# Ledger of designs, part 55: peptides against a protein of PDB entry 3OGK

Target 1, 307 residues: chain A of PDB entry 3OGK
Amino acid sequence: ATPDRLSRRFPNLRSLKLKGKPRAAMFNLIPENWGGYVTPWVTEISNNLRQLKSVHFRRMIVSDLDLDRLAKARADDLETLKLDKCSGFTTDGLLSIVTHCRKIKTLLMEESSFSEKDGKWLHELAQHNTSLEVLNFYMTEFAKISPKDLETIARNCRSLVSVKVGDFEILELVGFFKAAANLEEFCGGSLNEDIGMPEKYMNLVFPRKLCRLGLSYMGPNEMPILFPFAAQIRKLDLLYALLETEDHCTLIQKCPNLEVLETRNVIGDRGLEVLAQYCKQLKRLRIERGADEQGMEDEEGLVSQRG

## One batch from the design tools (peptide; aimed at target 1 K85 L239)

Design b1_p23_4_s1 (made by RFdiffusion4, then SolubleMPNN; from b1_p23_4, 13 letters changed)
Fold by OpenDDE base, seed 2:
Structure b1_p23_4_s1 (fold): chain B 307 residues (1-307), chain A 23 residues (1-23)
Amino acid sequence: as target 1 above (307 residues)
Amino acid sequence: MSVLEIREKRAKRIAEEILKKLE
């Protein structure tokens, strides 16, 4: 479909999702410019799609100019922007979005590749937005944003239910978790084990409604912080956890309401057996090959192909 | 930084942490 045909056929379109590049493009197997630019679509949105409030670009090239045009054209009417696995923009583009779209509810840039100029975009979002429900920049690297701004967002956005972030030290997010009273989903952060301080995270308090969780680099020493609310956990992302087979078994047994599990092969056949025994509501299971496959000589740490 | 670089960075850290535990 072409942009012009879309507006003619659907002048009252409220939601648009565009998919560009094939998955192979993400691995630099093909030129970056392959898969499509959002520019012609943004032009069409600006001119002819005046009721559009939700935009989802997946695997497309997005420039700062594109974001600026979109921001100014839709302003407070824009409720959702998802830059899903996109590239070509900088934090200046993000700044334009949050500056002009002050009522945005969903802002996603998960797995997008961009140039970080400063942390102003998150600060601006913190200062002016009270509508945010979903913030997701998981699998990105921001070095210039402040955890304090994230806390401010949590304080001001009472409908904030899902937050996925990069490698923030979890202890820097204590204020955020205290403020995010309605948070249901959290993914990312960084748990950093300190041999000299084994109880470093024992006093960490999570939002009461938290039920979808993926903590990066969580090991068996940190895992007990989940036990007080393990029964309410519905989704676990353990792709980047530092849990062995036995640790998986321990945690899974405490999560009888688990619906979605994402983990690595380290769960093993034993972990899968425990999962089947204790998690009767399981809907989705994702097992990825991990970096730990080479290191574990233990046969129990491998999922066997049942012939 | 690309998503591939992020994944590689995370994978490397996981591998390193696992190796430390085996020592």
Scores: peptide ipSAE 0.527, ipTM 0.914, DockQ to the pose 0.097
OpenDDE base, seeds 1, 3, 4, 5: peptide ipSAE 0.525, 0.046, 0.522, 0.525; ipTM 0.912, 0.637, 0.912, 0.913; seeds 3, 4 fail the geometry check

Design b1_p23_4_s2 (made by RFdiffusion4, then SolubleMPNN; from b1_p23_4, 13 letters changed)
Fold by OpenDDE base, seed 5:
Structure b1_p23_4_s2 (fold): chain B 307 residues (1-307), chain A 23 residues (1-23)
Amino acid sequence: as target 1 above (307 residues)
Amino acid sequence: MSILEIEEERRKRIAKEILEAAR
């Protein structure tokens, strides 16, 4: 469908999801000739979709101008913005969104590629937002944002339940975790092994309601930090963990309420057997091929047709 | 660069970082 046809048919549209590279089922929603640019859609939103509160762009090209137009057009009516695997914008565009959409509840930039100019967008969000429920910039490269702003967000946004971040040093997030009393989901961060300080992370305190977790670069030495609350874990993202097959087995045995597991092929058939034995509530399993497969001499780290 | 190419390069970079961290 063209943007104009959509607005004519659904003038009271509240939620819009666009995919730049549609799977076959969504092919009819985006003309091939429009490419992956959100510009024509943002124009239509601005002019004709005045009740739109949720926008999800997936694999689209988004400019700062597009974000600025969207922000100004929807302002405090915008509750959800998801830039899912998008590109073409900078942090200036994000700044515009958080400046004008002060009641935004969900802000997602997961796997988006952008130019980082500064950390002002997160600071602005921290200073003015009290409505945020979901913040997700997982698998992004922010170097100029402050963990202190994330802590401020946690203090001010009492409904904050899900936060996914890039490569923050986990110890810099101690204040955030203390403030985020209602947090149920956390993904990202960076665990940096220190041979001289093996217990570097052992005093890390997680939010009491945390049940969906994915810590980046978590190795077997850091894994014990999860043990105190492993029984309440319902989702694990181990895609970027540094766990071997036996480490997976150890962790999985401690997570009897696990519903979702995402990991690499390193789990192996052994890990899958343990998963089947201990995780009777498992609903979804995702196994990705990792780059580590080339380095793993141990054949046990391979999932066969038996698993 | 296409969005797909960007995604692929990002995945490659992440994979490299994981491998480096595992050393």
Scores: peptide ipSAE 0.021, ipTM 0.569, DockQ to the pose 0.053
OpenDDE base, seeds 1, 2, 3, 4: peptide ipSAE 0.016, 0.017, 0.020, 0.021; ipTM 0.486, 0.514, 0.552, 0.554; seed 3 fails the geometry check

Design b1_p23_4_s3 (made by RFdiffusion4, then SolubleMPNN; from b1_p23_4, 12 letters changed)
Fold by OpenDDE base, seed 5:
Structure b1_p23_4_s3 (fold): chain B 307 residues (1-307), chain A 23 residues (1-23)
Amino acid sequence: as target 1 above (307 residues)
Amino acid sequence: MSRLEIEERRRERIAREILEALE
């Protein structure tokens, strides 16, 4: 479908998800002749989709101008914006979104590629938003944003339940974790080994409701920080952890209520056996393959209740 | 895997997604 046809058929549309690289069956919904650019869609949203509160762009080209137009058109009516694996914008575009959409509940730019000009967008979000429930810039590289702003967001947004971040040093997020009283999910950060201080993370205090977790670069020395609340963990993202097969087995045995596991091929048959033995509530298993085996291409394996 | 390898994998994944968006 084209943007104009969509608005004519569904003028009261509240949620829109666009994929730049759809399956063959979806080509009729999103023609390739639009080039994967969001511009024509943003124009249509601005003019004719006035009830739209949720926008999800996946694998699309998004410019700062597109974001600015969207921000001004939807303003406080925009509740969800997901820039999922998108490119073409800078932090100026993000600044426009958070400046004009002050009641946004979900802001995602996971795995998006962008140019970072400054950290003003996160500061603006911290200063004016109290509605945020989900903040996700997982698998991104921000060097100019402040962990203090993240702490402010946690303090001001009492409904904040899920936060996924880039390469913040975990110790810089102590204030954030203390403030984020209702946080259920956290992914990202950076655990950095210190030979001179091997237990520097052992006193880290996590939010009491935390049950979905993925700490980047977590090795076997840091893994014990999860043990006090391992029984309440429902989801683990170990894709970017530095755990070997034996480490996986150790951690899995301590997570009897695990429902979702994402990891790499390093888990092995042994880890899968341990998983089957100790995690009876497991619903979904994702295994990235290839990186742990030389000469193999990267492959994603998914096991669910249906498959 | 080392940290460096994980970081490289992450960058490669992002780059691939961008290329797919341009096709």
Scores: peptide ipSAE 0.246, ipTM 0.831, DockQ to the pose 0.128
OpenDDE base, seeds 1, 2, 3, 4: peptide ipSAE 0.165, 0.236, 0.175, 0.242; ipTM 0.791, 0.823, 0.775, 0.830; seed 3 fails the geometry check

Design b1_p23_4_s4 (made by RFdiffusion4, then SolubleMPNN; from b1_p23_4, 16 letters changed)
Fold by OpenDDE base, seed 5:
Structure b1_p23_4_s4 (fold): chain B 307 residues (1-307), chain A 23 residues (1-23)
Amino acid sequence: as target 1 above (307 residues)
Amino acid sequence: MSPLEIEEARRRRLAAEARAAAA
């Protein structure tokens, strides 16, 4: 569909999701320029889609100019922006979004590739937003943003329920966790093993409502930090955990209310047996192939079972 | 970086993390 055709047919559109290159592009079956730029869509949004509150771009090229135009066109009417696996923008574009869209509830840039100029976008968000419910920059590489701004966001946004971050040292997020009283989901961070201080994470205090979790680089030494609330865990993302088969078994046994599990082949048949035995509420299982097994590391190797 | 390159980078990260877990 073309942008102009969409707006003519649906002038009162409130939610728009655009997908660029499908996963088939991973197999070089689709030209590199397929899916293209969001520019013509942003132009159409600006001119004709005046009721649009939610925008989701997936696998598209998004420039700072596109983000700036979108931000100014929708301003505080924009409630959701998802830059899902997008590229072509910098943190200046993000700054424009958070500057102009001060009532944004969902901001996602998961797995997007961008040029990081500074951490101003997160600071601006922290200073002016009180509406945020979902913040997701999972699997991104921000080096210039401050954990203190994340803490400020948690303090100011009482409806904040889901936060996914990049490689923040988890200990730097202690203040964030204390402030994020209503947080239900957290993914990301970085657990860094310290041979000299094996218990350095044991005193971490998580939000009381936390039930969806994915801690990056969590090993068997850190895993016990989950045990006090393991019974309330409903979703685990173990894709980036450093757990062996037996560790999976140990953790799974402690999560009887688990509904969603995402992990790697390391879970093995034994882990799956334990999962079946202890997790009767399981709805979704995703197993990704890792380098630990001989096979295609491609997403096609993902076995997802939806119950 | 293209969307394809992003996905490739993700795959590389997953592979690296898996190797680290196996070590």
Scores: peptide ipSAE 0.021, ipTM 0.580, DockQ to the pose 0.063
OpenDDE base, seeds 1, 2, 3, 4: peptide ipSAE 0.018, 0.018, 0.020, 0.020; ipTM 0.531, 0.549, 0.573, 0.602; seed 3 fails the geometry check

Design b1_p23_5 (made by RFdiffusion4)
Pose (drawn by RFdiffusion4):
Structure b1_p23_5 (pose): chain A 307 residues (1-307), chain P 23 residues (1-23)
Amino acid sequence: as target 1 above (307 residues)
Amino acid sequence: EAEERREQLREFLKHKRFKEQRS
């Protein structure tokens, strides 16, 4: 339908969610220029959806111009913006929205593709934003943003509950973790072990409510930092973990309250057996495919009728 | 060889994470 039709039928929308490209686009089957331009929608938002406080674009093309217009038109009213699997914008668009939308509660760019010219957008949040509840750039290449800015955001945003990040060194986020007192969910970061520091981590202060998490590149040697509070973990994202079938069993075994598990097929039939009696409350399980070229990551990394 | 395989897995996961989208 046209944007005109949407605003005529529902002039007082508070919240809008638009999907663009077919699902197949998540698997590199759809041309990049196929469509899903968000622009007519943002123009319609400017003129006729004057009550909108939340926008979620999914698999759509979003330009800097369009986000500059959205930020100016909705300003302090924009409580939530989700750029979900979108493309076509840059850090100029992010900066525009974080400077004009001073009360953003939830900001999300998971899996989006954009051009990164600088890191001022994150710094702008760190300097002026107090209301942020959820910040999410989970699956994203950011090389110019400072972990100091993220720590500062945690110090200023008393209601910060959920943060998902890129390839920050976990050690750089120690300050962030101490400051994020109310943090319930963390995903991302980078666990980089060097033989030089056998106990490079072991001294992580995780927020005492963290119960939904996934540490990227987590190996068997760093896995134990989860054991002190594994009884509390309700969601686990081992999708980007570097741990073998045996290690999965050991960790899954320690999470009796786990309700959501996402992982690669390295979990193996053996891992599913463990999951079968330790985690009776499990509600959602996703087993993504792993590195399927040179053996199934190990000789147990195949799930079957047994699992 | 185990270190090479681990490095290849890391590269695979990094590529999957930042060059592919989930369903």

Design b1_p23_5_s1 (made by RFdiffusion4, then SolubleMPNN; from b1_p23_5, 12 letters changed)
Fold by OpenDDE base, seed 5:
Structure b1_p23_5_s1 (fold): chain B 307 residues (1-307), chain A 23 residues (1-23)
Amino acid sequence: as target 1 above (307 residues)
Amino acid sequence: SAEEARKKRREWLREKRYKTLRE
């Protein structure tokens, strides 16, 4: 399909999802006719799709100019923007989005590649948005954004239910968690072991409704912080946790209402047995087949792939 | 040491986490 055909056929389109081709090492050398650029689509959105409130770009090339045009064209009518595994933009583009789209409810840039100029985009979002429900910059590298802005967002956005972040130190998010009273999902952060303070995370207080969780670098020493509410956990993302096979078994036994589990081969057959025994409501299981041997110590961290 | 092993593991996971950004 082409942009012009889409607008002619569906002038009242409210939601658009575009998928580009898989990324390649020479992504910047791909000709314009590849179809991975959002530019022609943004042009069409600006001119002819005047009811569009939800945009999802997956594996697309997105420039700051594209984002600026989209932001100005849709303004407060834009409720959802997902830059899913996109590239080509900087934080200036994000700034334009949050500056002009002040009623945005969902902002996602998960696994997107961008140049970070400053943290102004998150600050602007914190200062002016009260509508945000979903914020997701999971698996991104932001070094210049402030956890205080995230806290402000939580305080001002009463409908905030899902937040996924990069490598914020979890202790810097204490204020955020306290403010995010309706938060149901949290992924990301960084748990950093401190030999001099082994219990430094034990006093963390999570939002009462939290039931979907993925804490990056969570090890067995930090895992007990989940135990008080493990029974209410419905989804666990353990892809980037530092749990061995037995740690998985320990945690899984405490999550009888688990519906979705994402983890690595380290769960092993033993972990799968425990999962089957204790998690009768499990609906989805994802096991990443990564090279766990490079960082895992447990020889039992292999799943047999029995089906 | 156990600490060194954990460090290496974190580095591995970090690289895996951001693999899409490099590809």
Scores: peptide ipSAE 0.110, ipTM 0.779, DockQ to the pose 0.456
OpenDDE base, seeds 1, 2, 3, 4: peptide ipSAE 0.105, 0.077, 0.031, 0.084; ipTM 0.773, 0.756, 0.622, 0.756; seed 2 fails the geometry check

Design b1_p23_5_s2 (made by RFdiffusion4, then SolubleMPNN; from b1_p23_5, 13 letters changed)
Fold by OpenDDE base, seed 2:
Structure b1_p23_5_s2 (fold): chain B 307 residues (1-307), chain A 23 residues (1-23)
Amino acid sequence: as target 1 above (307 residues)
Amino acid sequence: MEEEKRKKLKEFLRKKRYETLRE
């Protein structure tokens, strides 16, 4: 559909989701000239979609100008912005969004590619937002943002339930975890092994309601930090964990209420057997192929074609 | 897990993550 046709047909549209790479069947519906740019849609939103509260762009090209226009047009009426696997913008565009959309509840830029100019956008969000429920910049590379701003967000946003971040050292997030009293989901961070301090992470205190978790680079030495609340875990993201087959078995046995598991092929047939035995509430299983096969001699880490 | 294996795996996963961001 063209932006113009959409606004005419649905003038009271509250939620819009656009995908930049439609399946082959949808190619005939998108003018070739759109090239995946959000610009014509942002123009239409600004002019004709006055009730729009939620915007989700997936695999689109988004400029800072597009974000600025969207921010100014929707202002505090914008509750959700998802830049899912988007590109073309900088942190200046993000700054415009958080400056003008002070009541935003969901801000996502997961797997988006952007130019990082500074950390002002997160600081501005921390200083002025109290409505945030979901913050997700998982699988991004921010080097100029401050973990202190994340802590401030946690203190000020009482409804904050889901936070996914890039490669923050987990110890820098201690203050954040203490402040995020209602947090249910956390993904990302970075666990860094220190041979001289084997218990470096053992004193980490997680939010009491945490039940969806994915810690990056978690190995068997760090895994015990989950054991005190493993029974309440409903979702595990182990895609970036440093766990072997046996480690998977150990952790899975401690998570009887697990509903969603995302992991690599390293779980193996043995891990799948353990999963079937102990996780009776499992609803979704995602297994990605990893390079685990080339570096690990453990033949047991292969999921057979029978599974 | 041997320390060297852990390091290699971490590097691989980091690289994979980076590649996913570029696609």
Scores: peptide ipSAE 0.238, ipTM 0.824, DockQ to the pose 0.400
OpenDDE base, seeds 1, 3, 4, 5: peptide ipSAE 0.220, 0.179, 0.151, 0.153; ipTM 0.812, 0.799, 0.792, 0.795; seeds 1, 4 fail the geometry check

Design b1_p23_5_s3 (made by RFdiffusion4, then SolubleMPNN; from b1_p23_5, 12 letters changed)
Fold by OpenDDE base, seed 1:
Structure b1_p23_5_s3 (fold): chain B 307 residues (1-307), chain A 23 residues (1-23)
Amino acid sequence: as target 1 above (307 residues)
Amino acid sequence: EKEKKLEARREFLREKRYKTLRE
């Protein structure tokens, strides 16, 4: 579809999702010269889609100017912005969004590529937003944002239920976890092993409602921090965990209510057997193959096709 | 040996995690 056709047909559109690569079924509906730029769509949103509250760009090119225009056009009416695997913007664009859209509930930039100018966007969000429910910058690299701002967000946003972050040291998020009383989902962070302090993470207190979790770089030494609430876990993201086959088996056995598992091929046939045995509520399973598994994992760490 | 292996794995996962940022 073209922007002008969309607005003419659906002037009261509330939600828009655009993908840079169309599905086969939609290929004929998108002009070849569409290019993946959001600019023409943002222009149309600004002019003609005055009821739009949710925007999802996937694999699109987004400039700071585009974000600024969108922010000013929708202002506090914008509830959801998802920059999913997008590129072309800087943190200045994010700053514009959070400055003008002070009632935003969902802000996602997962796997997006951007230039980081400063941490002002997160600070502005922390200072003025009380509506946030979902914050997701998973698999991004921010070096200039403060964990204190994340803590402030948790304190001020009572409906905050899902937070996915980059490589924050987990110990710097203690205040965040304490403040995030209603948090149900957390992904990201960074666990760093210290041979001299093997128990450095054992005193971590997670939000009581936490049931969807993915801790980056979690190894077998850190894994026990999950055991007290493992029975509550409904979703595990182990894609960036440092668990071997046996570690997977150990953890899975403790998660009888697991519904969603994302992991690597290291789970192996053994892990899959354990999963089938202990996780009867499993709904979704994602197994990603990694290059490291061929060189670093034993034979048990391989998932074979059973037919 | 175990520590070296773990570090190598961590580096691999880190690079994989941020691959989209570099593409």
Scores: peptide ipSAE 0.110, ipTM 0.795, DockQ to the pose 0.371
OpenDDE base, seeds 2, 3, 4, 5: peptide ipSAE 0.099, 0.035, 0.100, 0.101; ipTM 0.791, 0.626, 0.786, 0.791; seeds 2, 3, 5 fail the geometry check

Design b1_p23_5_s4 (made by RFdiffusion4, then SolubleMPNN; from b1_p23_5, 14 letters changed)
Fold by OpenDDE base, seed 5:
Structure b1_p23_5_s4 (fold): chain B 307 residues (1-307), chain A 23 residues (1-23)
Amino acid sequence: as target 1 above (307 residues)
Amino acid sequence: MKEEKLKALREYLRRRRYETQRE
C-alpha cells in the first residue's frame, strides 16, 4: 500500500499499523521515500487522515521531524503511539509527542533505538498527562529519565494499567508501585543482589491487581517476593530472570493460573513437565536460547526436542 | 561458582537487551 492510496480509500481511518523491514535492510541502501521511512506516511496523516487516533510503526525509520509533524497534526486526538523497534529519532522527538499529545493513552517505544539527549520527555509527560493507560519503553536504555517522574505519572494517571520500563532499580520504584493502584502489568526494572542484604527486596509491595510481570535479573533470592500473589499471576516474562531449572519449577508450581510464559532454555524438560502438570490454563509458551546453556552442568537445564 | 555464573548471566542479559533494541 502507498500513503496516497490509503487516505483516498479510507479518509475516516482511526487506526494505522505500518510494518517495515528489519533495520539492517534499510541502512543507506534504500531511498528515504521507501516504505521503511515513516515520512511519507506522516505527511499523509497530517494532510488527509483527520480522524486517526492510533498509530503503530514497527521496524520503521522515524525522525524527530516526523514525530514533531505527527504530534502537531494529531495533537490531543492522538490516543496511541507505538514506536515498535523503530530507529532514527532522539528524545527530542518524544518530547514533541508528549508536549502536543497531552491525552495520549498508549505510548510505546519498546526495543526502539534512539539517541538520548535528556529526560525531559518523561518529565513533560508526568507534568501534563492524566490519560495514560499504557507506558512501554521495555528493552530500551534510558539513563537520563527519573523514577520520580514515573511515580508522578502513576499518581496522576488513574487508568494506568500497564508499565514496562528499562533498568530502574526496583527499590527506586516503591513510590511508583504505591501510586499505581490499578496496575495490572509490569515488566523491567533491575533487581540487584546485595550480599550484605539478601532480603533487601522482601518488603517490596506490588499493586494489588498485578497479574502480568517480568522482573529483570530476578534470582531465586528475590523470587519469593512473588509468592503472596503467585496464584493471580497470568503472565510471566522470565527472559531476563536469573532462575535455574529448579527455580522455574518452584515458581511455576505456585502459578496455577498462568496463561503466558516466556523464558529461556534453562527451564529444561523438568520445568516443562512441571508446567504441564500445574499450569492447565497455559495458552502461550515462548522459549529462547540463552548464554546459560553453555554454563549449565545439569542436563535438566536443556529443553529437548520432545518438549 | 553460582555467584560467578549469575554475574556472567546478568552481563549477558544486559548485552542481549541492548542488542534486541538495535535489531
Scores: peptide ipSAE 0.111, ipTM 0.758, DockQ to the pose 0.494
OpenDDE base, seeds 1, 2, 3, 4: peptide ipSAE 0.135, 0.107, 0.130, 0.050; ipTM 0.774, 0.759, 0.768, 0.678; seeds 1, 3 fail the geometry check

Design b1_p23_6 (made by RFdiffusion4)
Pose (drawn by RFdiffusion4):
Structure b1_p23_6 (pose): chain A 307 residues (1-307), chain P 23 residues (1-23)
Amino acid sequence: as target 1 above (307 residues)
Amino acid sequence: KKELKERLKGVERFPSPAEEEAS
């Protein structure tokens, strides 16, 4: 339908969610220029959806111009913006929205592709934003943003509940973790082990409510930092973990309250067996495919009728 | 590590309650 039709039928929308490209686009089957331009919708938002406080764009083309218009038109009213699997913008667009939308509660760019010119958008949040509840740049290449800015955000945003990040060194986020007192969910970061520091981590202060998490590149040697509070973990994202079938069993075994598990097929039939009696409350399970080129990551990394 | 993420690019994940409530 046209944006005109949407605003005529529902002039007082508070929340809008638009999807663009077909689902096939998540698997590199849809041309990049196929469509899903968000622009006519932003123009319609400016003129006729004067009550909108939340926008979620999914698999759409979003430009800097369009986000500059959205930020100016909705300003302090924009409580939530989700750029979900979108493309076509840059850090100029992010900066525009974080400077004009001073009360953003939830900001999300998971799996979006954009050009990164600088890191001022994150710094701008750190300097002025107090209201942030959820910040999410989970699956994203950011090389110019400072972990100091993220820590500062945690110190200023009492209601920060959920943060998902890129390839920050976990050790750089120690300050962030101490400051994020109310943090229930963390995903991302980078666990980089060096033989030089056998106990490079073991001294992580995780927020005492963290129960939904996934540490990227987590190996068997760093896995134990989860054991002190594994009884509390309700959601586990081992999708980007570097741990073998045997290690999965050991960790899954320690999470009796796990309700959501996402992992690669390395979990193996053996891991599913473990999951079968330790985690009776499991509600959602997703076994993504792993490295399927040179053996199934190990000789147990195949799930079958047994699992 | 880079190849891992490139291989898993495009996968769909379950949203969290906080993300579901924000919509």

Design b1_p23_6_s1 (made by RFdiffusion4, then SolubleMPNN; from b1_p23_6, 11 letters changed)
Fold by OpenDDE base, seed 1:
Order: sequence, then C-alpha cells, then structure tokens
Structure b1_p23_6_s1 (fold): chain B 307 residues (1-307), chain A 23 residues (1-23)
Amino acid sequence: as target 1 above (307 residues)
Amino acid sequence: RRELRERLRGVEREESDAELKSL
C-alpha cells in the first residue's frame, strides 16, 4: 500500500502497522525506493491521519526528523509507538516523542539500532508521564539512562504492567521493583556472577503480580530467586538464560501454570518431556537455535524431531 | 558466562527459524 492510498481509504485510521523488508534484505544495499523509510508515512500521518493513536514500525528506517514530525503531529493523541527492529534515529528522536506525547501508554524500541547521545529521553518520560503501561527497550544498548528514572516511572505510572529493559544490573532495579506494584511482565536486566558474593541476588524482591519474566544471564545459581513465585509464572523467557538442560527441567517442574516458554535448543528432548509432563497449560513454545550449539556437542542439549 | 553473553547478544530473535510448536 502507498501512504496516500491508505489515508484516502481510511481517513479515520486509529492504528497503523508497517513492515519493512525482511532482515535478509536489510544486509544488501537497500535501494532508496525499497519502501523502508517511514518518512512518507509520517508525512501522511501528519497531514491526513488525524485520528491515529497507535503506530508500529517494524524493520523501518526512522530518522530523528521523522520522530519529531510524528511527535508534533500526534502529540497527546499518540498512545502507542513501537519502533520494532528499526534503525536510523538517535535518542534525540526519542526525546521528541516523550516531550510531545505526554500521554503515551506504550513505548517500544525492542531490537532497534540507534545512536545514544544521552539519557534525557528517559528522564523526560519519568518527569512528565503518568500514563505509561508498557515500556520496552529490550535488546537495546542504552548506557546513559538512569535506573532512577525507571524507578520514577514505576512510581508515577500506576498502570505500568510491562517493562522490558537492556543490560541494567538487576540490583540497580531494586527500587524500580518496589515501586512497580502492578508490574506483570519484566524482561532484561543483567545477572552478574560474583564469586565473592554468590547469594547477592537471593534477597531480590519482585513485584507481587509478576507472571511474565525473562532475566538475562540467569544461571543455575540465580535461578532459585524465582522459586518462591514459580507457580504464578505464566510466561518464561529463557532465550538469554545461562541454563543447561537439567536447569531447564528443574525450573519447568516448578512452573505448573506456564503458558508460554521461549528458550534455546539447550532445553533438549528431556526438557520437552518434562515440559509436557508438568506444564499442562502450555499454549506456546518457542525454541531458538543458540550459538551455544558450537560448544555443547553433548547430544542431550539438542531438540530432535522426536521432541 | 562472559563469552556466552557475547554470543547470546548475537542471537537475534529471528521469527522465521523458531519452530513454534503449538501444543
């Protein structure tokens, strides 16, 4: 579809999702006319899509100017922005969004590639937003944002139910977890092994409603922090966990209400058998091929066609 | 752990190769 054809047919459009080219096509010299730039769509949104509340760009090229135009055109009417696997912007573009769209409920940058100038966008969001329900910058590299701003967001946004973050040290998020009383989903962070303090995470207090979880770099030593609430876990993201097959079996047995599992091949056929035995409510299973296949030639850590 | 973390950061969630087994 072209932007102009869409606006003419659907002038009252409230939600727009655009998909760019598949990733395989992004590695090739993308011709200027490949349709991956959001610019013509942002122009059309600004001029003709005056009821648009939700925008989802997937695998698109997005500039700071595009974000600034979108922000100013939609302002407080923008409830959802998803920059899903997008590129071409900086944190200045994000700052424009949060400055102008003060009632945004969903902000997603998951797997987007951008230039980080500063942490002002998260600070501005923390200072002015009370409407946020979903914040997702999972699989991003923010080094200049403050965990304190995330805590402030949790304190001010009573409807905050889902937060996915990059590589924050989990101990820096203690204040955030205490403030995020309604949080149901958390993904990301960083669990860092400390040989001098093997139990440094054992006193970590999670939000009481937490039922969708993915802690990055969680190993078998850290896994016990989930056991007190494992029975309430409905979604588990183990894609970035440092768990072996047996660790998967141990955790899965403690999650009888699991509905969604995302993991790597390391779960093995044994882990799948345990999953089938203990997780009778499972609705979705996602198994990724991990780069860990190169080191674990051990037959036990592979999902066969029998699983 | 560190080397595995670096490798895992390269594991992009490609929707295509995920065998979504619907149970």
Scores: peptide ipSAE 0.087, ipTM 0.722, DockQ to the pose 0.146
OpenDDE base, seeds 2, 3, 4, 5: peptide ipSAE 0.069, 0.086, 0.083, 0.072; ipTM 0.711, 0.716, 0.721, 0.716; seed 4 fails the geometry check

Design b1_p23_6_s2 (made by RFdiffusion4, then SolubleMPNN; from b1_p23_6, 7 letters changed; failed a check: too like the target's own chain)
Amino acid sequence: RKELKERLKGIERTPSDAELESL

